# Peptides against a protein of PDB entry 3C2G: the designs that were tried, part 47

Target 1, 209 residues: chain A of PDB entry 3C2G
Amino acid sequence: IRTFDLLGLLLHDSDAIDGFVRSDGVGAITTVVQYPNNDLIRAGCKLLLQVSDAKALAKTPLENILPFLLRLIEIHPDDEVIYSGTGFLSNVVAHKQHVKDIAIRSNAIFLLHTIISKYPRLDELTDAPKRNRVCEIICNCLRTLNNFLMMWIPTPNGETKTAGPNEKQQVCKFIEIDILKKLMSCLSCEGMDTPGLLELRSTILRSFI

## One batch from the design tools (peptide; made by RFdiffusion4, then SolubleMPNN)

Design b2_p14_1_s1 (from b2_p14_1, 5 letters changed)
Fold by OpenDDE base, seed 3:
Structure b2_p14_1_s1 (fold): chain B 209 residues (1-209), chain A 14 residues (1-14)
Amino acid sequence: as target 1 above (209 residues)
Amino acid sequence: SEEEQLKKLAEEFA
């Protein structure tokens, strides 16, 4: 745990982060967090989040790593693990079609819905730190969803990938009233990516309504 | 065992 903390302190610039990723740092973390220790898993996932926007990840095979992480956040009840894991997911799928495909095949869309559904409405949370963390988790999920949906928006040239029927059905679950209320509650939270959430709203409306 | 090895590795990274 302390080792992960120390590594996190050292990985403070893009070059150091890329170096870590190129040295199979992500694989090393995922190996370590297979040991059933909650503190270790939390620290490892936090470190994953820190390196999640690394340029070197584009060259890293994620076929084994991403499904593992998705399973981890599916079964782990820890908010910090879920925060870090969904943050990692949202960053790693950005601008990478191959990674999006891996995530979708690994049932990521359904998982995102499950995660959002797990948490209470933000207005029911009186503890500010908890409320903020939950808001961040929901935002991570919604940002990831937006990245998926963008694949299926027709380009000006008329070329677009088509979502499968299962994916469409899973996406439709995000227009449930409970999910929409949580989205709206996130828009009211301070320091949140309001433009990103508004973009998602627009994307959902354009794609499925 | 694989489990013991993983435990040892985890302890080093803890």
Scores: peptide ipSAE 0.033, ipTM 0.705, DockQ to the pose 0.071; fails the geometry check
Fold by OpenDDE base, seed 2:
Structure b2_p14_1_s1 (fold): chain B 209 residues (1-209), chain A 14 residues (1-14)
Amino acid sequence: as target 1 above (209 residues)
Amino acid sequence: SEEEQLKKLAEEFA
């Protein structure tokens, strides 16, 4: 745990982060967090989040790492782990088609829906720190979904792939009224990426219209 | 064992 904390303190610039990633730092963290210690897992996932936007991740094999992380998020009932993990997922899939494909094959769409579904409505949460954390988790999930959906939206000059029937079915779950209400509730949270959520709304509309 | 190795590794990173 202390090592992860120290690493987090040292990784303040993009070059250092890239160096860590190039040295298989992500693989090292994912190996360590296989040990069932909640504090260790929290610290490791937080560090993953910290390096999740590293340019070097584009050259990092994620075929084993990403499915493992998704499984960890699925089975670990910890808001901090889920926050860090979904944040990592959101950042790592950004602008990387091959990573999006790995995530989707690993049932990420369904998992995102499951995560959002398990949390209560934000207006039912009276504890502000808890409410904010839940909102951040939901936003991470929705931002990830947005990144997936963008693959299937035709562009004037680009060839787009079509979502498979199973993927489409899973995506359709996000237009359920409960999910939409949670999306709207996130827009009311202070400090949230409102433009990003509005973009998602637009993407959803374009995907289903 | 793999479990023991993970434990040692975890202790180093804890």
Scores: peptide ipSAE 0.044, ipTM 0.734, DockQ to the pose 0.073; fails the geometry check
Fold by OpenDDE base, seed 5:
Structure b2_p14_1_s1 (fold): chain B 209 residues (1-209), chain A 14 residues (1-14)
Amino acid sequence: as target 1 above (209 residues)
Amino acid sequence: SEEEQLKKLAEEFA
């Protein structure tokens, strides 16, 4: 745990982060967190989040790492683990089609829906830190979904991939009224990028029109 | 065992 914390302090610039990732740092973290210690898992996932936007990740095989992480956030009810894990997911899939494919094959869409569904509406949370964390988790999930949806949005300049029937069905769950209400509740969260959330909502909804 | 090795590793990173 202390090692992860120390690493987090040292990995404060992009070059150091890339160096860590190139040295299979992500694989090392995922190996360590296989031991079922909650504090260790929290620290490891936090470190993963910290390096999740590393340029070097584009060259890192994630075929084993990503399914493991998805399983980890599936089985852990810990908000910090879920926050870090969904944050990692949202960042790592960005602009990387092959990573999106791995995530989708690993049932990521369904998992995102499950995560959002399990949390209460933000207006029901009186504890500000808890409310903020839940809001961030929901936003991470929605951002990840948006990254998936972008694969299927027609662009003027090329062939668009088509979502399979299973993926379409899973995506449709996000327009359920309860999910939309939770999304709307995020708009009232202090410090939230409301315009950004509205844009995201619009993008999601337009994907079904 | 694999479990013991993971435990040792976890202790080092704790």
Scores: peptide ipSAE 0.037, ipTM 0.726, DockQ to the pose 0.073; fails the geometry check
Fold by OpenDDE base, seed 4:
Structure b2_p14_1_s1 (fold): chain B 209 residues (1-209), chain A 14 residues (1-14)
Amino acid sequence: as target 1 above (209 residues)
Amino acid sequence: SEEEQLKKLAEEFA
């Protein structure tokens, strides 16, 4: 835990972050957090979030790392772990087709749905810190989903992939009434990326209609 | 053992 905290203090510079990632820092963290300690897992995931936008991640093999992280998020009922993990996921899949593919094959879309389903509507949360954290988690999930869907939108100069039937089915779960109510509650949340939510809506429509 | 190595590593990072 102390080492993760120290690393977090040192990794504020982009070059330092890239150096850490090139030295298999992400793999090291994921190895360490296999030890069943909640504080360690929280600290490790927080550090992952901190380095999640590193350029060096584009050259990092994530075939073993991403499935592990997704499983960790799935089984850990900890808002801080979920926040950090979904934040990492959102950033790491951005602009990286191969990473998106790994995440999708590892049931990421369904996991995002499960995470959103787990939390109450934001207007039902009276504790502001809790509400804000839940809002951030939902935003991370939606941003990640948007990144996935963007792969299936035809672009003039880009490779267009086709979503499989399983992926389409998983995406359709996001238009369930209970999920929609939760998503709508986010629009009223202070600090919510409303444009991002509207973009997701547009992306869903473009992808599946 | 792998478990011992993991424990040691966890202790270093904890």
Scores: peptide ipSAE 0.039, ipTM 0.719, DockQ to the pose 0.070; fails the geometry check

Design b2_p14_1_s2 (from b2_p14_1, 6 letters changed)
Fold by OpenDDE base, seed 5:
Formats: sequence, structure tokens, C-alpha cells
Structure b2_p14_1_s2 (fold): chain B 209 residues (1-209), chain A 14 residues (1-14)
Amino acid sequence: as target 1 above (209 residues)
Amino acid sequence: SEEELLKKLAELFA
């Protein structure tokens, strides 16, 4: 834990972060968080979030790392882990088709739905810090989902990957009434990435509706 | 009301 804290302090600039990632730092963290220690898992996931925008990640094999992280988020009922993990996911899939493919094959779309389904409506959360954290998690999920869906939007070049039937079915879960109610509650949340939510709406409409 | 909410949701995703 202390090591992760120290690393977090050292990784304060883009060059240091890239150096860490090039040295398989993400793999190292993933190895460490396999130990059943909640504090260690929190610290490791937080560090992952800190390095999640590294340019060097584009050259990092994530075939083994990403499925593990997704599983970790799935089974760990910790808002901090979920926040860090979904933040990491959102950042690493951005502008990286191969990473999106890995995530989707690892049932990331379903996981995002599960995460959103887990939390109550934001207007039902009276504790502001809790509400804000949940809001951030949902934003991470929605941003990630948007990035996935954008893969299936026709481009002017005519080359568009089509979503499989399973992926389409998983996306359709986000327009179920209970999920829609929760998403509606996000519009009233202070700090919500409203533009991101609107972008997702647009993307869903273009892709599946 | 639930009906009003459903209308708003429909508008959100129209």
C-alpha cells in the first residue's frame, strides 16, 4: 500500500507515467491486486487510474490485464474500486480499437449495465459525497459505453464494424425502464457530465434505434 | 407521475 502511495507521488508527470507503463507497471499493479487485501486493491486501482491516460498504454498488451480488472470490478462491492476501475476502463479504451475489442469480449458492456443497476437513483442519495462518487462512476460507465458504441456507427469511409447480436442485446438493456429512470436522475445531479450523457443518447439513437 | 416520467424519458431518448 505504501509503495503504491509512493509511486503515485512519483508519477506526477507524463514522462514518468509513460516510463512506468513501458516498464510493465500496469502488469505489476495487476499482479499485486490479486492478493485478497481490500486496502491494497483500492490503492492499486487508484494508481491504475492515475496512469490510465498514458500514451504508452497503446503499446501495452492488455489481453490479460483488462479481463482481470473487469472481473475485479464485478466482484468487489467497493465504490472506490469501481470508481478507479471504471475510470481506468474509460481512459484505456479511448481511441484504441484493440482495447475496446478486448473489453467487449470480456463482457464489459454487461458489466457497465450491472454497475449502473447496482446503484440507486441519484436523487435517492442524500449523502453528497456518496452521491457525487456514484455520479462519477456512472459518468465513467456512460463514457465507456459511448466509446464502444461509436465503433458501430457508420463512417464516411464505409468501413464499419457491425455489433454482434449479443452486444446489441446488451446495449438494449440500457434502455429498460429501470435504467432509464436512473439515467434520468443523473440529469439533476450536480457535477454530472451532462454533455456526455447527451452524447451517449445520440450514439444510442444512431446505432440501435 | 409515472406517466409524466415516461413521457420525459421518451423525450430523452427521442
Scores: peptide ipSAE 0.019, ipTM 0.565, DockQ to the pose 0.016
Fold by OpenDDE base, seed 4:
Structure b2_p14_1_s2 (fold): chain B 209 residues (1-209), chain A 14 residues (1-14)
Amino acid sequence: as target 1 above (209 residues)
Amino acid sequence: SEEELLKKLAELFA
């Protein structure tokens, strides 16, 4: 835990972060957080979030790392772990087709739905820090979903994949009434990414309609 | 209000 805190203090510039990632820092963290200690897991996931937008990740094999992280998020009912984990996920899949494929094969779409379904409506949360954290988690999930859907948008000059029936079915779960009610509650939350929601809408339409 | 939020959502997803 202390080591992760110290690393977090040092990894504030892009060069340091890239150096850490090139030295298999992400793999090292995922190895350490296999120890069943909640504080350690929180600290490790927070550090992962901190380095999640590093350009060096494009050269990092994530075949073993992503499935592990997804499983970690799935089994830990901890807002801080979920926040950091979904934040990491949303950043690492961005603009990386290979990483998106790994995540999707590892049941990421279903996991995102499960996470959103877990939390109450934001208007039911009276604790402002809790409400804000839940809002951020939901935003991370939606951003990740948008990144997945972008793979299936037809482009004139690029090769595009087609979503399978299972993926389409999983995506459709996000427009169910219970999910929509929770998303409505997010619109009143400070810092909600309304343009992001519009982008997600557009992406869904282009991908499936 | 919930009604206002519903309206906003409808605007986003229309």
Scores: peptide ipSAE 0.019, ipTM 0.591, DockQ to the pose 0.016
Fold by OpenDDE base, seed 2:
Structure b2_p14_1_s2 (fold): chain B 209 residues (1-209), chain A 14 residues (1-14)
Amino acid sequence: as target 1 above (209 residues)
Amino acid sequence: SEEELLKKLAELFA
């Protein structure tokens, strides 16, 4: 825990972060967070989030790391772990088709749905810090979903990947009434990325309608 | 209100 805190302090610029990532820092963190210590897991995931937008991640193999993280998020009900993990996921899939593929094969779409589904309506959360954290988690999930859907939008040259039937079914779960009610509750949250929701809507329409 | 939120949701997802 203390080591992760110290690392977090040292990794304050992009060059330092890239250096850490190039030295297999992400792999090191994922090794450490395999131990059943909640504080350690929180600290490790927070550090992952901190380095999640590093350019060096484009050269980092994530075939083992990403499925592990997804499983970690799945089994830990800790909001801080989920926040950091979904934030990491959102950042690492951005602009990287191969990473998106790994995530999707690892059932990431369904996991995102599960995460959103497990939280109550935001307007039912009376504790502001808790509500804000949940809001951030949902935003991470939606941004990640948007990144996935972007793969299935035709390019100007007509080239596009096609979502499989299972993937389509998983995406359709996000427009089910229960999820829509959850999304409605997000509109009451200060700081919610409303433009992001609109972007997601647009992406869904362009991808499947 | 919930009605206002429903309206906003409809606007977002229509």
Scores: peptide ipSAE 0.020, ipTM 0.605, DockQ to the pose 0.016
Fold by OpenDDE base, seed 1:
Structure b2_p14_1_s2 (fold): chain B 209 residues (1-209), chain A 14 residues (1-14)
Amino acid sequence: as target 1 above (209 residues)
Amino acid sequence: SEEELLKKLAELFA
């Protein structure tokens, strides 16, 4: 735990972060968070979030790391772990088709649905810190989902990938009526990433056409 | 509009 805290303090600039990532720092964190210690897991995931937008990640194999992280998020009820994990996910999939594919194969779309389903409506949360954290988690999920769905939107300058049956099924589960109502209700909530919600809505409507 | 959106989304991915 103390080691992760120290590392977090040292990783304050892009060069340091890239150096850490090139030295298999992400793999090292992943190894450490396999131990059943909540504080350790929180600290490790927070550190992952800190390095999640590193340029060096483009050259880092994530075939083993990403599925593990997704599983970690799935089995831990901890808001801090979920926050950090979804934040990491949203950043690492950005502009990286290969990483998106790994995440999707690991049922990431349905996981995002599950995460959103777990939390109450934002307007029902009276505790501001809790509400803010939940809001951030939802925003991370929406950003990630948007990035996935964009792969299946026709573009003028390229062949559009077609979602497979499994992906379509996962998307279908995501847009169940209860979830959609929850998301729509969030549009009126203070602090919600309204532009992000609207972007996702637009992307969904344009997907699979 | 919300109801219409929900219907459209359901139809698209059902």
Scores: peptide ipSAE 0.024, ipTM 0.605, DockQ to the pose 0.018

Design b2_p14_1_s3 (from b2_p14_1, 6 letters changed)
Fold by OpenDDE base, seed 3:
Structure b2_p14_1_s3 (fold): chain B 209 residues (1-209), chain A 14 residues (1-14)
Amino acid sequence: as target 1 above (209 residues)
Amino acid sequence: SEMELLKQLAEEFA
């Protein structure tokens, strides 16, 4: 755990982060977090989050890594792990069509809905740190969804990918009243990525209307 | 062990 903390301190700029990723740092972390130690898993996922926006990830094979991470955040009970994992997912799929495809094939859309659904409404959480963490997790999930939805919005050139029937059905689950309430609650939270959530709202409207 | 894996990770990126 301390080792991961020390590594995190060394990864303080984009060049260092890219160097770590090019050296198969993500693969190394994913190997470590396969062991049944919650502290180790937490530390590893935190480190993944720290490097999740690295440009070098575009050249990193993620076919094995992403499905593993998705399974981890599906089953792990620790909010810190879920926070880090969903944060990693949201960042790694951004601007990378091939990564989005891997995630979607690995049932990511349904998983995002599952994660959001398992948490109580934010107004039911009296502990501010817990409430904020849950809000951040929901935001990570919704940001990831936004990245997926943008693929299916027609471009001015008339080109668009078409979502499959299963994907469409899974996306429709996000207009459930419970999900919408949680989205609205996140918008009311201080310090959240309000612009990102507003973008998602716009994307959802464009996708369903 | 888990600790050994962490050490290996540290060594790889030291």
Scores: peptide ipSAE 0.024, ipTM 0.585, DockQ to the pose 0.054
Fold by OpenDDE base, seed 5:
Structure b2_p14_1_s3 (fold): chain B 209 residues (1-209), chain A 14 residues (1-14)
Amino acid sequence: as target 1 above (209 residues)
Amino acid sequence: SEMELLKQLAEEFA
């Protein structure tokens, strides 16, 4: 959609992006993508991804936005929507405890597992662009998971939030052999955040050992 | 403005 493309061009620097977010731009996009138009949804989610690192998001109430986005990702089979949505999620939860809490309460952990489980093994994908996109989605999910798991790792100060029993059970699903194979396969993809994946592997090991 | 552009989008699909 041309209008979203133009908006994306306008939001070319951090100040513009922060200004957009402070003006409830994320809420506005969320409103727009409620229309049953796949192209609009795709474009809106892409724009969300573009502004997902905005500093202003720390002051943006996301109690209504995140559950909606998670539901959208859950029900929409479009890889581009899932890519953008999981990318947004991974960025928005970073370094924001209150946002992590909202996401977890909105069943994000289970959703991440569902998304990863939906896709075939990367070695079964012969189309390189498709394989790379799937890898990116899985990486986004795993990065988000890493951010969640980091909450429950003991800090030197001894203050650690404990995962609830439901969250722990949901996290345990990520050590399924199929999930682990997909995680490892992402390390072979070009252009992936290998350090981030290695960090996640370490975090998973620390969480279960 | 960014908000005006979003409003235009909303109007196109409303």
Scores: peptide ipSAE 0.020, ipTM 0.615, DockQ to the pose 0.047
Fold by OpenDDE base, seed 4:
Structure b2_p14_1_s3 (fold): chain B 209 residues (1-209), chain A 14 residues (1-14)
Amino acid sequence: as target 1 above (209 residues)
Amino acid sequence: SEMELLKQLAEEFA
């Protein structure tokens, strides 16, 4: 735990983060968090989140890393692990088609729905820190979904892919009324990016028109 | 280095 804290202190600038990633730092963390220690897992996932927007990730093989992380957040009940893991996922898939493909093949869409569904309504949470954390998790999931959906939206200057039937079926689960209500409730959370959430809502809804 | 710290961590929990 202390070691991860020290690593976090060292990885504040972009060059250090890129250096860490180029040295297979992400793979190293994923190896370490395989030990059955919840504190270690939490710290490791937080560190992953910290480096999740590194430019060097574009050149990092993620075929083994992403499925492992997805499995971890699927089975682990800790909100902090879920927060960090979904945050990592949302950042790492951004602007990287090959990473999106790996995530989708690893059942990421279904997992995102499962995560959102497991949490209570935000108005039922009286503890503000807990409510905010849940909101952030939901936002991470929806941002990840948005990144997937963007692949299938026709653009004038870009090549678009067509979602397979399985992907379409999984995406359809996000128009459930309880999911939409949770998205809307996040707009009332302190410190949330309201314009960003509105954009996410718009993209999700457009995918079903 | 960052990698050395990770190795130390791995050894601690191995």
Scores: peptide ipSAE 0.022, ipTM 0.644, DockQ to the pose 0.048
Fold by OpenDDE base, seed 2:
Structure b2_p14_1_s3 (fold): chain B 209 residues (1-209), chain A 14 residues (1-14)
Amino acid sequence: as target 1 above (209 residues)
Amino acid sequence: SEMELLKQLAEEFA
């Protein structure tokens, strides 16, 4: 744990982060978080989040890393792990089609729905820190979904990928009333990316409704 | 280095 804290301090600028990633730092973290220690897993996932927007990730093979992380998020009920993991996912898929494809093939869409579904409505959470963390998790999930949906929106050149029937079905689950209510509840949280959430709403409506 | 720290951590928890 202390070691991860020290690593976090060393990785304080973009060059250091890129250097870490180029040296297979992400792979190293994923190896370490396989140990059955909750504090270690939390610290490792937090470090993953810290490096998740590194430019060097565009050249990093994620075929093994992403499925592992998705499974980790699936089996761990820890909000801190889920927060860091969904944050990593959201950032790493951004602007990287091949990474989006890996995530989708690894059932990421369904997992995102599952994560959102398991949390109570934000208005039912009386503890402000807990409520804020849950809101952040939901926002991470929704941002990731938006990144996926954007692949299936026609470009000005008329070129577009089409979602498969399974992906469409999974996306349709996000228009369930419970999910929509949670989406709307996130809009009321301070410090949240309200424009991004509104964009997602628009994207869902345009793509599948 | 960052990698050395990770290796040390891995060894500690292995």
Scores: peptide ipSAE 0.020, ipTM 0.623, DockQ to the pose 0.047

Design b2_p14_1_s4 (from b2_p14_1, 7 letters changed)
Fold by OpenDDE base, seed 3:
Structure b2_p14_1_s4 (fold): chain B 209 residues (1-209), chain A 14 residues (1-14)
Amino acid sequence: as target 1 above (209 residues)
Amino acid sequence: SELEQLRKLAEEFS
């Protein structure tokens, strides 16, 4: 735990973060979080989030890492683990089609839906810190889903894949009225102006223009 | 603003 805290203090510079990732830092974290200690798991996932935007991740094999992380999120109903894990996922799949494929094969779409379904609407939460954290989690899930959807939209300059029948079915679950209500509650939340949420707001609004 | 537009949209789902 102390090691992760120290690393967190040192990894404020982009070059330092890239150096950590190139030295298989992500693999090292995943090794540590295999121990059944909740504090270690929280700290490790938080550190993963901190390095999730590293340029060096483009050359890091994630075939063994992503399935493990997704399973970790599934079995630990902890808001901090889920926040950090979904944040890592949303960042690491961005602009990387091969990483998106790994996540989808590992049932990421179903997991994201499950996570959103487990949380109440934000207007039902009276505790501000809890409400804010839930909003961030839902935002991470939706950003990840959006990244998956972009893969199936034809673009002049990009490779377009076709979603399989299972993926289509799982995606369709996100347009259920209960999910839409939770989505809209998150998007219209005041006091939450993170770059990810702002991007998501713009994306959704463009669909209605 | 974008936030105002989203609030109006959210009211339709409430």
Scores: peptide ipSAE 0.240, ipTM 0.831, DockQ to the pose 0.015
Fold by OpenDDE base, seed 4:
Structure b2_p14_1_s4 (fold): chain B 209 residues (1-209), chain A 14 residues (1-14)
Amino acid sequence: as target 1 above (209 residues)
Amino acid sequence: SELEQLRKLAEEFS
């Protein structure tokens, strides 16, 4: 745990983070969090989040790492683990089609739906820190989903993939009324003006207006 | 603002 804290302090610039990732740092963290210690798992996932936007990840094989992380999020009902894990997922799939494919094959879409389904609406939460954390988690889920959807939208300069029947079925679960209410509560949340949320707001508004 | 527009939109789902 202290090692992860120290690493978090040392990995404060892009070069250090890239160096860590090139040295299979993500794989090392994944190995460590296999131990059944909740504090260790939290610390490891937090560190993963810190390096999740590293440029070096584009050259890192994630075929074994990503499925493991998704399973970890699935079996641990811990807000901090879910926050860090969904944050990692949202960043690592961005602009990387091969990583999106790995995530989708590993049942990521269904997992995102499950996560959102388990949390209450934000307006039902009276504790501000809890509300903010839940908002961030839902935002991470939506950003990840949006990245998946972008893969299936034809672009002049990009390769477009066709969504399979299972993928379509999983995506359709997000239009359930209870899910939509939770998503809208997140998007309209006050005091949460993060770059990711601002981007989502703009995207949604362009779709409806 | 975008936030105000989203609040109005959210009312349709409430």
Scores: peptide ipSAE 0.241, ipTM 0.833, DockQ to the pose 0.015
Fold by OpenDDE base, seed 1:
Structure b2_p14_1_s4 (fold): chain B 209 residues (1-209), chain A 14 residues (1-14)
Amino acid sequence: as target 1 above (209 residues)
Amino acid sequence: SELEQLRKLAEEFS
């Protein structure tokens, strides 16, 4: 835990973060968080989130790392782990088709739905810190989903990837009324103007309004 | 505003 905290303090600029990733820092974290210590897992996932937008990740093999992280998110009901993990996921899949494919093959779409399903609507939460954290988690899930959906939109070149039947079925789960209510609650919440949420709001409005 | 538009949209589902 202390080691991860120290690393988090040292990784304060893009060059340091990129250097850490080039030195297989992500692999090192995933090795450490395999031990059954919740505090250690929280700290490790937080560090993963911190380095999740590193340019060096484009050159990092994620075939073994990403499925492990998705499983970690699945089995830990900890809000901090889920927040960090979904944040990592949303960032690493951005603008990287091969990473999106790995995530989808690892049942990421269904996992995102499961996560959203387990949380209450934001308007049912009275504790502001808890509400904000849940909003951020749902936002991370939606941003990730949006990144997946973009794969199936025709490109200017006329090419488009076709979603499989299982993928379509999993995506359709997000239009369930209870899920939609939770999503809309997140998108319309007050006092949550993070860059991720602002991006999501803009995307949704352009697509549906 | 975008937020107001989203609130209106949210009301259709709530």
Scores: peptide ipSAE 0.243, ipTM 0.833, DockQ to the pose 0.015
Fold by OpenDDE base, seed 2:
Formats: sequence, structure tokens, C-alpha cells
Structure b2_p14_1_s4 (fold): chain B 209 residues (1-209), chain A 14 residues (1-14)
Amino acid sequence: as target 1 above (209 residues)
Amino acid sequence: SELEQLRKLAEEFS
């Protein structure tokens, strides 16, 4: 835990983060968090989130890392782990088709739905810190889902990937009324003006206007 | 504002 904290302090700029990633830092973290220690897992996932937007990740094989992380999120009902893990996922799949494919093959869409389904609507939460964390988690899920959906949008050249039947079915679950209510609660939450949420709000509004 | 628009939209789902 102290090691992860120290690393977090050292990884304060993009060059340091890239250096860490190039040295297989992500693999090292994933190895450590395989031990059943909640504090260690929290710290490791937080560090993953910290390096999740590194340019060097584009050259990092994620075939083993992503499935492991997804499984970790699935089996650990911890808000901090889920927050960090979904944050990592949303950032790492951004602008990387091959990473999106790995995530989807690893049942990421279903997992995102499961995560959202397990959390209450924000209006049902009276504890502000808890509410804010849940909002951030749902935001991470939505951003990730949006990144997946972009794969199936036709390009100007008419090229597009086709979602399989299973993927379509899983995506359709997000239009369930209870899920939609939770999503809208997140999008309309006050005091949560993060760049990711602002971007998501703009994207959604542009789609409906 | 965008937030206000989203709040109104959210109310439609309630």
C-alpha cells in the first residue's frame, strides 16, 4: 500500500507516467492486486486510474490485464474499486479499437449494466460523498458505453463494424426504464461538473436536440 | 443551461 502511495506521488506528470507504463507498471499493479487484500486492491486500482490516460498504453498488451480487471470489479462490491476500475476502463478504451474489442469480448457491456443496476438512483442517496461517488461510477460506465457505441456508427466512408446479436442484446438492456432513470439522475446531478460529465451531457443533449 | 435541460428530461422519466 505504501509503495502504491509513493508511486502515486512520483507519477505527477505525463512523462513519468509514460515511463512507468513502458516499464510494465500496469502489469506489476495487476499482479499485486491478485492478493485478497481490500486496501491493497483499492490502492492498486487507484494507481491504475492515475495512469489510465497514458499514451504508452497504446503499445501495452491488454489482453490479460483487461479481463482480469473486469473480473476484479465484478467480484469486489467496493465503491472505490469500482470507481477506479471503471475509470481505468473508460480511459483505456478511448480511441483504441483493439482495446474496445478486448473489453467487449470480456463481457464489459454486461458488467457495466450490472454495476448500474446495483446502485440506487442518486435522489435516493442522502449521503453526499456516497452520492457523488456513485455519480462518478455511473458516469464512467456511460462514457465507456459511449465509446463502445461509437464502433458501430458509420464513418463518412460508409465503413462500420456490425454489433453481434449478443452485443445488441446487452446494449438494449440500457434502455430499461430503471436504468434510464439512474442514468438521467446522474446526468442531471448538481455539484458534479467534472470534465467527463460535462462532455457526456453535451453529447447526450446534441443527440436529442 | 444544459443542466436545466437535462433535469427537465429526467423529470419525464420519473
Scores: peptide ipSAE 0.245, ipTM 0.835, DockQ to the pose 0.015

